Peptides against a protein of PDB entry 4KTY. Designs and how they scored, part 202

Target 1, 266 residues: chain A of PDB entry 4KTY
Amino acid sequence: YVLNDIGVIFYGEVNDIKTRSWSYGQFEDGILDTCLYVMDRAQMDLSGRGNPIKVSRVGSAMVNAKDDEGVLVGSWDNIYAYGVPPSAWTGSVDILLEYRSSENPVRYGQCWVFAGVFNTFLRCLGIPARIVTNYFSAHDNDANLQMDIFLEEDGNVNSKLTKDSVWNYHCWNEAWMTRPDLPVGFGGWQAVDSTPQENSDGMYRCGPASVQAIKHGHVCFQFDAPFVFAEVNSDLIYITAKKDGTHVVENVDATHIGKLIVTKQI

## One batch from the design tools (peptide; made by RFdiffusion4, then SolubleMPNN)

Design b2_p27_5_s4 (from b2_p27_5, 11 letters changed)
Fold by OpenDDE base, seed 4:
Structure b2_p27_5_s4 (fold): chain B 266 residues (1-266), chain A 27 residues (1-27)
Amino acid sequence: as target 1 above (266 residues)
Amino acid sequence: MDYEELEYDDRDKSKPPLNLPEITLYE
């Protein structure tokens, strides 16, 4: 399973699921060397390179260009004049080799591109990994584990007050590892995400977060469990912001976020 | 291609939406 160099990434909408092929190319010439180079650029100690917890966390940071001149520059503004549109990529190899040769971040990526490259990185380093797609993925940016949606009195969304957002879909990775830093039972699949979404202790990175911990609501477990929990389990809180400054909760939707979470079937 | 559904929550999310304004970002 983890030795497959070609994968499938799910995207689109929950009611219109789409697939794209992605070539991971973890066995292609220069790819492992590039993954090692990525860790070198991160100034990762040799002692940590054998620890999947540290490696996945570093990879989460380094696959995106933020903070550390990592692999990929994200762009969501539909202006890709200085690089390759995210949709034009078909695999990780060209991206990683360009990064290695240029020693500069590669333009451009979005979630599935980040996930694709990150999947290659993890697999190259011997960490079993897969890509996960979450439909209606929340982005909680105020760390309250819910999506606060402020409405005007006319019922329209107040975009100035509503800072949280929802992706129609979002891709991240799961990496298989033991978690000796967590209680027994919280090893296995760990959510890791290289798409730059939120700052985590000084860097745009996410995870590893125990999927079991998330499932059972243990958001206190490192790393970034609250954020990942919110991505999949946030309640939508619709709040009318009245002109008098009062807030009224109009509705609560516990069914919208994380409507469907999928990975390639083995 | 077939997919495997993953479980991050044990809550039932099969209920119909509330038909409220969407804040979804499309890629």
Scores: peptide ipSAE 0.425, ipTM 0.821, DockQ to the pose 0.729
Fold by OpenDDE base, seed 1:
Structure b2_p27_5_s4 (fold): chain B 266 residues (1-266), chain A 27 residues (1-27)
Amino acid sequence: as target 1 above (266 residues)
Amino acid sequence: MDYEELEYDDRDKSKPPLNLPEITLYE
């Protein structure tokens, strides 16, 4: 499937799984050149361009426009007056070619658009890659590996106090590589994410995080393993904020986050 | 469309969800 230029991205909700076609176009004219241009814009050393660890990490930063004038500007406010609505994109080619031509970030993307473009980038550079969809994907903002959900006394969510959030679905990428920087056994699929969610050592990027490490709870392994772990394994901590300012843990749900994680079947 | 289910956690998540108030879901 790595050689396929057309793929399928899963989205929607866990009880209403939907699919969309996505044209990766990794072999289309100008696409490889654009991927090289992206690495040039990142000022990536030539010596690092053969290292999939460095390439995937740079890619996760550069596919989003934050920090470095990368490829895609994210927008989630349903206002897309100055660009293309995320849902209008059908593939990576137009986005990448526009970026190369304009030399400015392309508007707009959301998670599946970021994942689609990032998948093209990885495949163009010879890194086996696939898109992953996580239903009930957690976004941990304070790096405590928990989703702290604050409730009013009436049981409604206190959005002012609740900083953590849960996506009905989120898409990221897995890239296949060896990890000589990690202990033996933690190569293979690595989670990488170009959707700008959290700052990682000064940039909005994520990964590569060893899927095997995440699966076995080794969150200390670079890069960004705690964040990826939280996306799929966070416990929901329901906390009632009392009028007197006290907080009471009402319940803990360890089964909700990462309810279903899927990729296109080969 | 057929999909492959991936495993990032070895914990049993087959338990029925808690019937608790709505959570912060975004689309």
Scores: peptide ipSAE 0.309, ipTM 0.729, DockQ to the pose 0.645
Fold by OpenDDE base, seed 5:
Structure b2_p27_5_s4 (fold): chain B 266 residues (1-266), chain A 27 residues (1-27)
Amino acid sequence: as target 1 above (266 residues)
Amino acid sequence: MDYEELEYDDRDKSKPPLNLPEITLYE
């Protein structure tokens, strides 16, 4: 998880799983220096740089450009006129070196690009890390741990009322570390996500969230456990908006979100 | 390439899902 510089990222649909090769390049010239530069830009104190909890959280914030002029600008509008289309990237090296050289955010990324660059960052700093793909990944916007899907009386989706959304797939990272800040047993793999999705205590960042905590429903454990829990375990709540203004729950689906979560087999 | 399935919950999700609005990532 530290020494392998070429990886595979899973994407596509749950019924049509696809793979993309990604070169992490954590040993390439200038990459470690760039990772240190990223921490410098974050104004991370030296004492915290040896703590994987702090490092992974800072990395989660800094790999995206929001808030802090971090590494990558996200774009999902299929208009990439001012940079490189996300699908054109094949590895982390060119992105990180461009960031170091220009000292400006690199355009453009989507989830697998964020995850690829973040994986390089973690591995460069000696943190075992892997990329995870979640098929049918929920994006909870109102922190209620469910996906509220509003329907018209005719059964069509009311896009104005429906604010929550579901990615066909989403990629994030798991980082291996001890969690002395949590109860015993919640170390190991921690979910961290650099794709800018939700604000976490003032910044677009996510994690580290204990995978064991998520699995056992401990959403009170830092960091961002409710959001990660929602990504993988949200129930879909189908609500019909009546003409009289009342809302009626028509269906609940507990099987859709987090249908399949995968990583590269060792 | 073979993948490892990860477990973030212990719920049975074998039932077919309902249709949802989705955000598709661009390739």
Scores: peptide ipSAE 0.394, ipTM 0.772, DockQ to the pose 0.678
Fold by OpenDDE base, seed 3:
Parts: sequence; structure tokens; C-alpha cells
Structure b2_p27_5_s4 (fold): chain B 266 residues (1-266), chain A 27 residues (1-27)
Amino acid sequence: as target 1 above (266 residues)
Amino acid sequence: MDYEELEYDDRDKSKPPLNLPEITLYE
């Protein structure tokens, strides 16, 4: 989880799983220097740079450009003017070296690009890390741990009322570390996500969230456990918006979100 | 490529999903 230079990222649909190769390049010239530069740009205190909890949290913020002029600008509009389409990237090296050279955010990324670059960042700094793909990944916007899907009386989605969304797939990272800030047993794999999705205490970042905590429903454990929990375990609440303004819960589906969560088998 | 399935939830999710508004990422 540190020494592998080439990885595989899973994407596509749950019934049509696809793979793409990704070159992490954590040992290539200039990459370690760039990772240190990223932490410098984050104004990370030197004393914290040896703490994987702090490093992974800073990394989750800095791999995206939001808030802090971090590494990657996200784009999902399928135009990608003034940059490189997310699908054109094949590895982290060119992205990181461009960032270091230009000192400006690199365009453009989507979840697998963010996860790929973040994986390089973590591995480069000696943190065991892997990329995780979640099929039917929820994006909870109101932190209620459920997907509120509002329907018109005709059954169509009311896009004005429906703020929550579901990705066909989403990629994030897991980083291995001890969690002395948590109760015993909640170390190990920690979910961290650099794709800008929700604000976490003032910045677009996510994690580290204990995978064990998520699995056992301990959403009170730092960091961002409720959001990660929602990504994989949200119930779908189908609500019909009546013409008279009333809302009726028509259905609840507890099986759709997080249908399949995978990582490369080592 | 072979994959490892990870456990974030112990609930049974074998039931077929309903149609949802999904965001498709560009590739």
C-alpha cells in the first residue's frame, strides 16, 4: 500500500464494473518535494507533519483547489476549457509537477483523479493508502444521514426540492493509521476524501473517518463520520410533494446506497 | 482485474434498486 507505483481504479456502473490504470509515481523525481510543497501551501505546522491524522486531513483539503488554491480544480460540465479533461489523466505525476511548477491549481479533476492524486500524496509521505470505489454513492447535503428524494405527483423527481444526490460511483481513499484520538479499536483504515463535496468546519475536506466507526454506526467520531456514513448507508426516502404543499413518504429503500464498495485486491 | 469488496455496512443490500436521479461522472 506504499510501494506500489501503479494501481487500478474501479468505476462505471455496479452491473458494469470498469477499471482504469493509474500511475501514482510516488517515487519519481520531484513528487516528494511537491507533497512537501502542498503542506507548505497549507501552512501546516512542522510538528503536525509527522501525524497521519493531521496530514490526511490537510491532504483532503489541499488536493482540491477550493478554499486554499490546492492542487486540482473539479469540473463536471464536460467542456473543460482552459485545461485537461479529467479522463485524459493517466497518473498523478504530471498533475503534481504542474502544480509545483505553476503554483496554481491544475485543471481538471473528477473523483478518480482526486483519489489518484491523493493516493500519491499519502503514499509519498509514508501513509499506507488505497483507493475505494463506492457504487451508488450518496451525497447528503443537509447532514440528516438520509437521501430525501422528492417526487412530483406524476412520479418525476422534483429537482427544486431534491437537494441530495446520488453518484453512480464515487472514489475516495482509505489511509491506514492509529487513532489515539478515538476509543480503542477504531484505528486502521480511515476514509479520507479530497473530492470537494461538503464543507467540513470551514473547508472542503473529508476525514479521516474511521471505517470501523462507520461500519458500527459511530457517527459521532471525528472527522466527518456522518457524511461518510451517509455516502455508504443512507436510506432513500421517497417523498411525494402534493399540489396542496403537503409531503407524503411513499417509500423507503435501505438497500440502494453503497450497493458495492470495492478496492484493488493486493 | 480482481477486486476486494469492503464492508461499510452489514445490512442486506441485495434487493434491486429503484430508479433514481443519478449523477454520471464523465470519462
Scores: peptide ipSAE 0.343, ipTM 0.743, DockQ to the pose 0.675

Design b2_p27_6_s1 (from b2_p27_6, 15 letters changed)
Fold by OpenDDE base, seed 2:
Structure b2_p27_6_s1 (fold): chain B 266 residues (1-266), chain A 27 residues (1-27)
Amino acid sequence: as target 1 above (266 residues)
Amino acid sequence: MKLTQEQKDKIKEILEKKAVENFQSLF
């Protein structure tokens, strides 16, 4: 989880799982320096740099360019004329070195690119980390732990009201650490995500969220446990918005989200 | 109005549009 500089990232669909190789390159020349530079750009104090909780949270913010001129600009519109298409990247090294030399965000990334670079960042700083792929990953936009699907009376989706969405797959990271800020038993693997999805206390970041806490439904534990819980366990709520302004729940699907969570064991 | 399975499938496709585009961009 720290020493391996080449990995496999799972993607595709739950019934058609695909893999891609990713070179983390945490031992390559200039990579550690770049990771330190990332923390410098975040204005992270020296005392915090020894705390994996703070480091992973800062990393989740800084690997994306939002808010803080971080490492990667996300793009999902299939128009990548001003940079490198996300699919063209094969590892973290070129991205991190470009960021260090240009001092500007690198274009472009999507979830596996964010996860790959973030994995390098964590491992480079001595934090055991792995990439996790969740199939049918929910994006809860209003922090209610549900996927609210608003329908017109004819059964079509009301796109204006429906803000939540689902990824066919999403990649994030798990980082290993103790959690003295949580009750006993909630250390170990912590979900962290650098793909900019939702604002977390003023910044696009996510985690560390205790995997054990999430598994046991303890969504009150910091950080961002409700969001991560929703990614893997949201119910789809089909709601008809009537002309009189009333909402009627037509159906609930508790089986669609989080069909499979995959990670390499080594 | 109870949704048919076909309607549910169509709704899911709409919700996953961005994800599908992301997936296709890998090729």
Scores: peptide ipSAE 0.202, ipTM 0.729, DockQ to the pose 0.286
Fold by OpenDDE base, seed 4:
Structure b2_p27_6_s1 (fold): chain B 266 residues (1-266), chain A 27 residues (1-27)
Amino acid sequence: as target 1 above (266 residues)
Amino acid sequence: MKLTQEQKDKIKEILEKKAVENFQSLF
């Protein structure tokens, strides 16, 4: 989890799982310096740089460009004219070195790019990390632990009535650390996510959220456990929006979100 | 990537079919 500099990232669809190679390159020249530079840009004090909780949380913020001129600019609009299309990246090294040299956010990333770069960052700093792919990954925007899907009376989905969304797949990271700030038993793998999805206490960041806590439904544990829980376990609530403004729950699907969660076994 | 509208519609269709089979109702 630290020594492997080449990985496999799962993507695609649950019925058509695809893989791509990703070069983490955490041992390449300039990468450690870049990781330190990232922490410098984040204005991390020296004392915090040895704390994997703080490092992973800061990393989740800094790997994305939002808020703090971090590493990667996300783009999902299929317009990549001012940078490199997300699919063109094959590893973290070029991205990180470009960031270090230009001192400007690198364009562009999507979830696997964020996860790849973040994985490099974590591993480079000695934090065991892996990439996790969740198929049918929910994005709970209103923190209700539900994925609301609004339907028009004709049955068509109305995406304007909610900011909730479901990714066909989403990649994030799990980082291994102790969690002395949590009850005993909730150390180990922690979900962290650098893809800018939601604001967490003032910045686009996510985690570390205890995987064990999530598995046992302990969403009250810091950080961002409700969001991560929702990503993997939200109920799909199909709501018909009537013309009169009333909402009718038509169906609840508790099985669709998080249908498959995959990580490379190493 | 986010689900396309087509994918969402397909999900709905599946649910509708399931609803008919299990609950004898449509939505």
Scores: peptide ipSAE 0.023, ipTM 0.485, DockQ to the pose 0.041
Fold by OpenDDE base, seed 5:
Structure b2_p27_6_s1 (fold): chain B 266 residues (1-266), chain A 27 residues (1-27)
Amino acid sequence: as target 1 above (266 residues)
Amino acid sequence: MKLTQEQKDKIKEILEKKAVENFQSLF
């Protein structure tokens, strides 16, 4: 998980799984220096740099450009005139070296690009890491662990009220570490995500969230366990918004979100 | 009121259109 410099990222649809090669290049010239530079830009103290909990959380924030002029600017509008289309990237090296040289965020990324660069960052710093793909990944915007779908009385979706969304697939990272800040048994793989999705205590970051905690429904554990839990285990709640202002739950679907979670084993 | 399966399928399709449409773009 630290030594492999080429990986595979899963994407596509749950019924049509696709794979893409990604070059992490953690041993290439200038990459370690760039990872240290990223931590310098984050103003991370030296003592914290030895703590994988702090490092992975800082990395989650800094791999995206939001809040802190981090590495990658996300774009999902299919307009990439001022940079490189996300699909054109083949690895982390060019992105990280451009960031180091220009000292400005690199355009553009989407989830697999964020995950690829973040994987390089973690591995460069000696943290075992892998990319995970979740099919039908929920994005809970109001932190209620549900995917709320608001409907008109005729059954059509009310787009004004429906704020939650589902990714057909989403990529994030898992990092291996001990969690002395959690009860015994919740170390090991920790979910971390650098794709800017939600604000976590003042900035766009996510994790580390214990995979074991998520698996057992312990959403009270730091960091961002409710959000990660929702990504893989949200119920779809169909709510009819009546003209009188009443909201009525019509249906619940507990099977749609998190259909498949895939990662490549080394 | 209980939604028909057809209605649910249509709603899910609409939600999916708001997600990552393909590998290159979210839309």
Scores: peptide ipSAE 0.237, ipTM 0.748, DockQ to the pose 0.370
Fold by OpenDDE base, seed 1:
Structure b2_p27_6_s1 (fold): chain B 266 residues (1-266), chain A 27 residues (1-27)
Amino acid sequence: as target 1 above (266 residues)
Amino acid sequence: MKLTQEQKDKIKEILEKKAVENFQSLF
């Protein structure tokens, strides 16, 4: 989780799981310097740099370019003319070194690229980390722990009302640390996510959220536990939007989200 | 009026349809 510089990222579909090799390269020349530079750009004080809670939270913000001119610009529109398509990356090293040399965000990333670079960042700084892939990963944007799908009376999705979304797969990271800021027993693996999905106290960041806390429904524990909980355990709520403006719940599906969560053991 | 199984299947199909690696969002 720290010493392995080559990994495997799971992606694809739940019924057609695919794997992609990823070179983390945390020991390559210039990578540690770049990780320190990232923390410098974040204006992270020296006292916090030894705290994995603060480091992982800062990393989740800085691996994406939003808010703070961080490492990677995300793109999901299949238009990558002004950079590198997300699928063309094979590892973290080129991305991080480009960021360090250009001092500008690198184009482009999607979830596995964000997770790959973030994994390098964490491992480089001595934080045990792994990439997690969740199939049918919910994106709750209104913090109600539900996936609200609005339908027209004809059964078609009302895209204007439906703001929540589901990823066929999503990759994030788990980082190993103690959590003295939480009750006893909620250390260990912490979910952290650098893909810019939702704003968390003024920045696009996510975590660290205690995996144990989430498993036991303790969504009140910092940081961003409700969002991570929703990614893996949201109910799909099918709501018909009537022409008269009324809403009717037609169905609830508690089995669709988080069908499979996969991570490599090494 | 509750959704028919066919309607549910159609919605699930829409949710599952984006198999493109570069398009992870179902919507």
Scores: peptide ipSAE 0.143, ipTM 0.701, DockQ to the pose 0.226

Design b2_p27_6_s2 (from b2_p27_6, 15 letters changed)
Fold by OpenDDE base, seed 3:
Structure b2_p27_6_s2 (fold): chain B 266 residues (1-266), chain A 27 residues (1-27)
Amino acid sequence: as target 1 above (266 residues)
Amino acid sequence: MELSEEEKEKILKELEKKAVENMQSLF
């Protein structure tokens, strides 16, 4: 989980799983220097740089450009005129070296690009890390641990009320560390995500969230456990927004979100 | 209204459109 410099990222559909090769290149010239530079740009205290909890949290913030002029600008509108389309990247090295050279955010990334670069960052700093793909990944926008789908009376989605969304797939990272800040048993794999999705205490970042805690429904533990829990376990709530202003729950589906979570075994 | 499985699938596909387009852009 540290020594492999080439990986596989899963994507596609749950019924048609696809794979993409990704070069992490954590041992390539200039990459360690760039990872240190990223922490410098974050103004990370030297005392914190040896703490994988702090490092992974800072990394989750800094791999995306939001808030802090971090590494990657996300784009999901298929307009990539001012940079490189997310699909054109084949690894982390070019992205990180461009960031180091230009000292400006690199355009553009999407989830697998963020996850790839973040994986390089973590591994480069000696933190065991892997990329995880979640199929039917929920994006809970209001922190209620469910996917609220508002429908008009005619059955069409009410886009004004429906703030939550579902990715056919989403990629994030798991990083291995002890969690002395949590109860015993919640160390090990921690979910961390650099794709800018939701604000966490003032910044677009996510994690580290204990995978064991999430697995057992402990969403009260730092960091961002409710959001990660929702990504993999949200109920779909179909709500009809009636003309009289009332909301009626029409259907609940507890089986759709998080149908499959996959990662490369090493 | 009681949503059929087909209706649910249609709704979900609509919500997943952005992600589907992203996947298609990989090629």
Scores: peptide ipSAE 0.271, ipTM 0.754, DockQ to the pose 0.327
Fold by OpenDDE base, seed 4:
Structure b2_p27_6_s2 (fold): chain B 266 residues (1-266), chain A 27 residues (1-27)
Amino acid sequence: as target 1 above (266 residues)
Amino acid sequence: MELSEEEKEKILKELEKKAVENMQSLF
């Protein structure tokens, strides 16, 4: 999980799983220096740089450009005229080296690019890490641990009543660390996500969230466990928005979100 | 209102399509 410099990222659809090679390049010249530079830009104190909890949390913030002039600018509008289309990247090295040389955020990334670069960052700093792909990944925007689907009385979707969304797939990272800040048993794999999805205590970052905690329904543990839980285990709540302004829950589906979670076995 | 599986699938397909179009590019 730290020595492999080439990986596979899963993407596509749950019924048509695809793979993409990604070069992490954590051992290539300038990459470690860039990772240190990233932490410098984050103004991370030296004492924290040895703590994988802090490093992974800072990394989740800094791999995206939001808030802190971090590494990658996300773009999902299919207009990439001022940079490299997300699909054109084949690895982390060029991105990180460009960031280091330009000292400006690199354009552009989407989830697998964020995850790829973040994986390099983590591995480069000696944190075992892997990329995880979640098919039908919920984006809970209102922190209610459910994916709300609003329907008009005629059955048509009303997308204006919620900002909740579902990615056909989403990639994030799991980083291996102890969690002395959590109860015993919640160390090990921690979900961390550098794709700027939600604000977490003032910054677009996510994790580390204990995979074990989430797996057992413990969403009260730092960091961002509710959000990560929702990504993989949100119930779909079908709500009819009536003309009188009332909402009626019509159906609940607990099986759709997180239908498949895939990670490369190393 | 009882939603059939087909109706739910249709709704989900619509939501997925919107997500792809607005939030995630495919390779």
Scores: peptide ipSAE 0.225, ipTM 0.729, DockQ to the pose 0.384
Fold by OpenDDE base, seed 1:
Structure b2_p27_6_s2 (fold): chain B 266 residues (1-266), chain A 27 residues (1-27)
Amino acid sequence: as target 1 above (266 residues)
Amino acid sequence: MELSEEEKEKILKELEKKAVENMQSLF
């Protein structure tokens, strides 16, 4: 994982799976320096730089520009007039080198760009990492582990009440590390996500969340396990919002979210 | 109200479209 400098990112839809080549370039000139610079910008203490838990958490914050003038500005407006469209990027190198040179956030990224750059960051710092694509990826906004879909009495979506959303696909990273801060057995792959989705203790970041913990429904472990669990295993709750203000659960679907999770095996 | 599978799929497609428009592209 650390030595692979070219990868494949899965995207598209569950019924139309697509692949994209991505050059990580973790060994290219200036990339290690840039990764160190990212940690410097984060004001990360030297002792923490040897801890993959701290490094991955800081990376999840710093690969996005929110809060801290990190690497990538996310944009989903389909305009991209003041930068590079997310789809035009082919790898991490140009993004990281631009960030290092300009010392300003690079425009623009979406999930696979964030995941690609974050993968480079992790691998460059010696942390085994891979990109994971989740189809029908839930975005739980209220941390209740549900995808709450509010309907009008006529069956149409109430967009005012429905705050949760579902990505057709979402990309994040898994990083390999020991977790001495967790009970035995919850080391190994840890989910980390640099796409700015939700605030985690004051910053747009996510993880590391133990994949083993998530797999077995243990959402009480740091960091952000409930959010990651919800991405892959939220129940869809169809709720009729009646005119009198009452809510009635009409249906529950426990099978739709996280229908397919794909990663490149090497 | 009982939702058919087709109605559920329509609802989900609407939510996905909103997510794509506001949170990510189809690329």
Scores: peptide ipSAE 0.272, ipTM 0.752, DockQ to the pose 0.391
Fold by OpenDDE base, seed 5:
Structure b2_p27_6_s2 (fold): chain B 266 residues (1-266), chain A 27 residues (1-27)
Amino acid sequence: as target 1 above (266 residues)
Amino acid sequence: MELSEEEKEKILKELEKKAVENMQSLF
């Protein structure tokens, strides 16, 4: 989880799983220096740089350009003006070296690009890390741990009321560390995500969230456990919004979200 | 109202598109 410089990222659909190679290049010239530069831009003191909890949380913020002029600008509009389409990247090295040279955010990324660059960052700094792909990944935007789907009386989605959404797939990272800030047993793999999805205490970042805590429903543990829990375990709630303003729950599906979670074993 | 599997699939595909739109709005 530290030494492999070439990886595999899973994507596509749950019934048509696809893979792409990704070169992490954590040992290539200038990459470690760039990772240190990222921490410098984040204004991390030297004492914090030895703490994987702090490093992974800062990394989740700094790999995206939001808030702090971090590494990657996200784009999902299929235009990609003045940059590189997300699908054109084959590894982390060119992105990180461009960031270090230009000192400006690199365009453009989507989830697997964010996860690939973040994986390089973590591994460069000696933190065991892997990329995780979640199929039917929920985005709960109001922290109620549900996917509330509002329907018109004709069965079509009410886009005004429906704020939550789902990805066909989403990639994030898991980083291995102890969690002395949590109860015993919640160390090990921690979910961290650099794709800018939600604000977490003032910045677009996510994690570290204990995978064990999430697995056992302990969403009260720092950081961002409710959001990560929702990504993998939200119930789909189908609600008819009637013209008279009443809401009626029509269906509940507890099986769809997080239908498959895949990671490479290395 | 009871939704068929086909109706649910249609709804979910629409939500996937919305996810992209929501994320794009952050920039």
Scores: peptide ipSAE 0.279, ipTM 0.736, DockQ to the pose 0.844

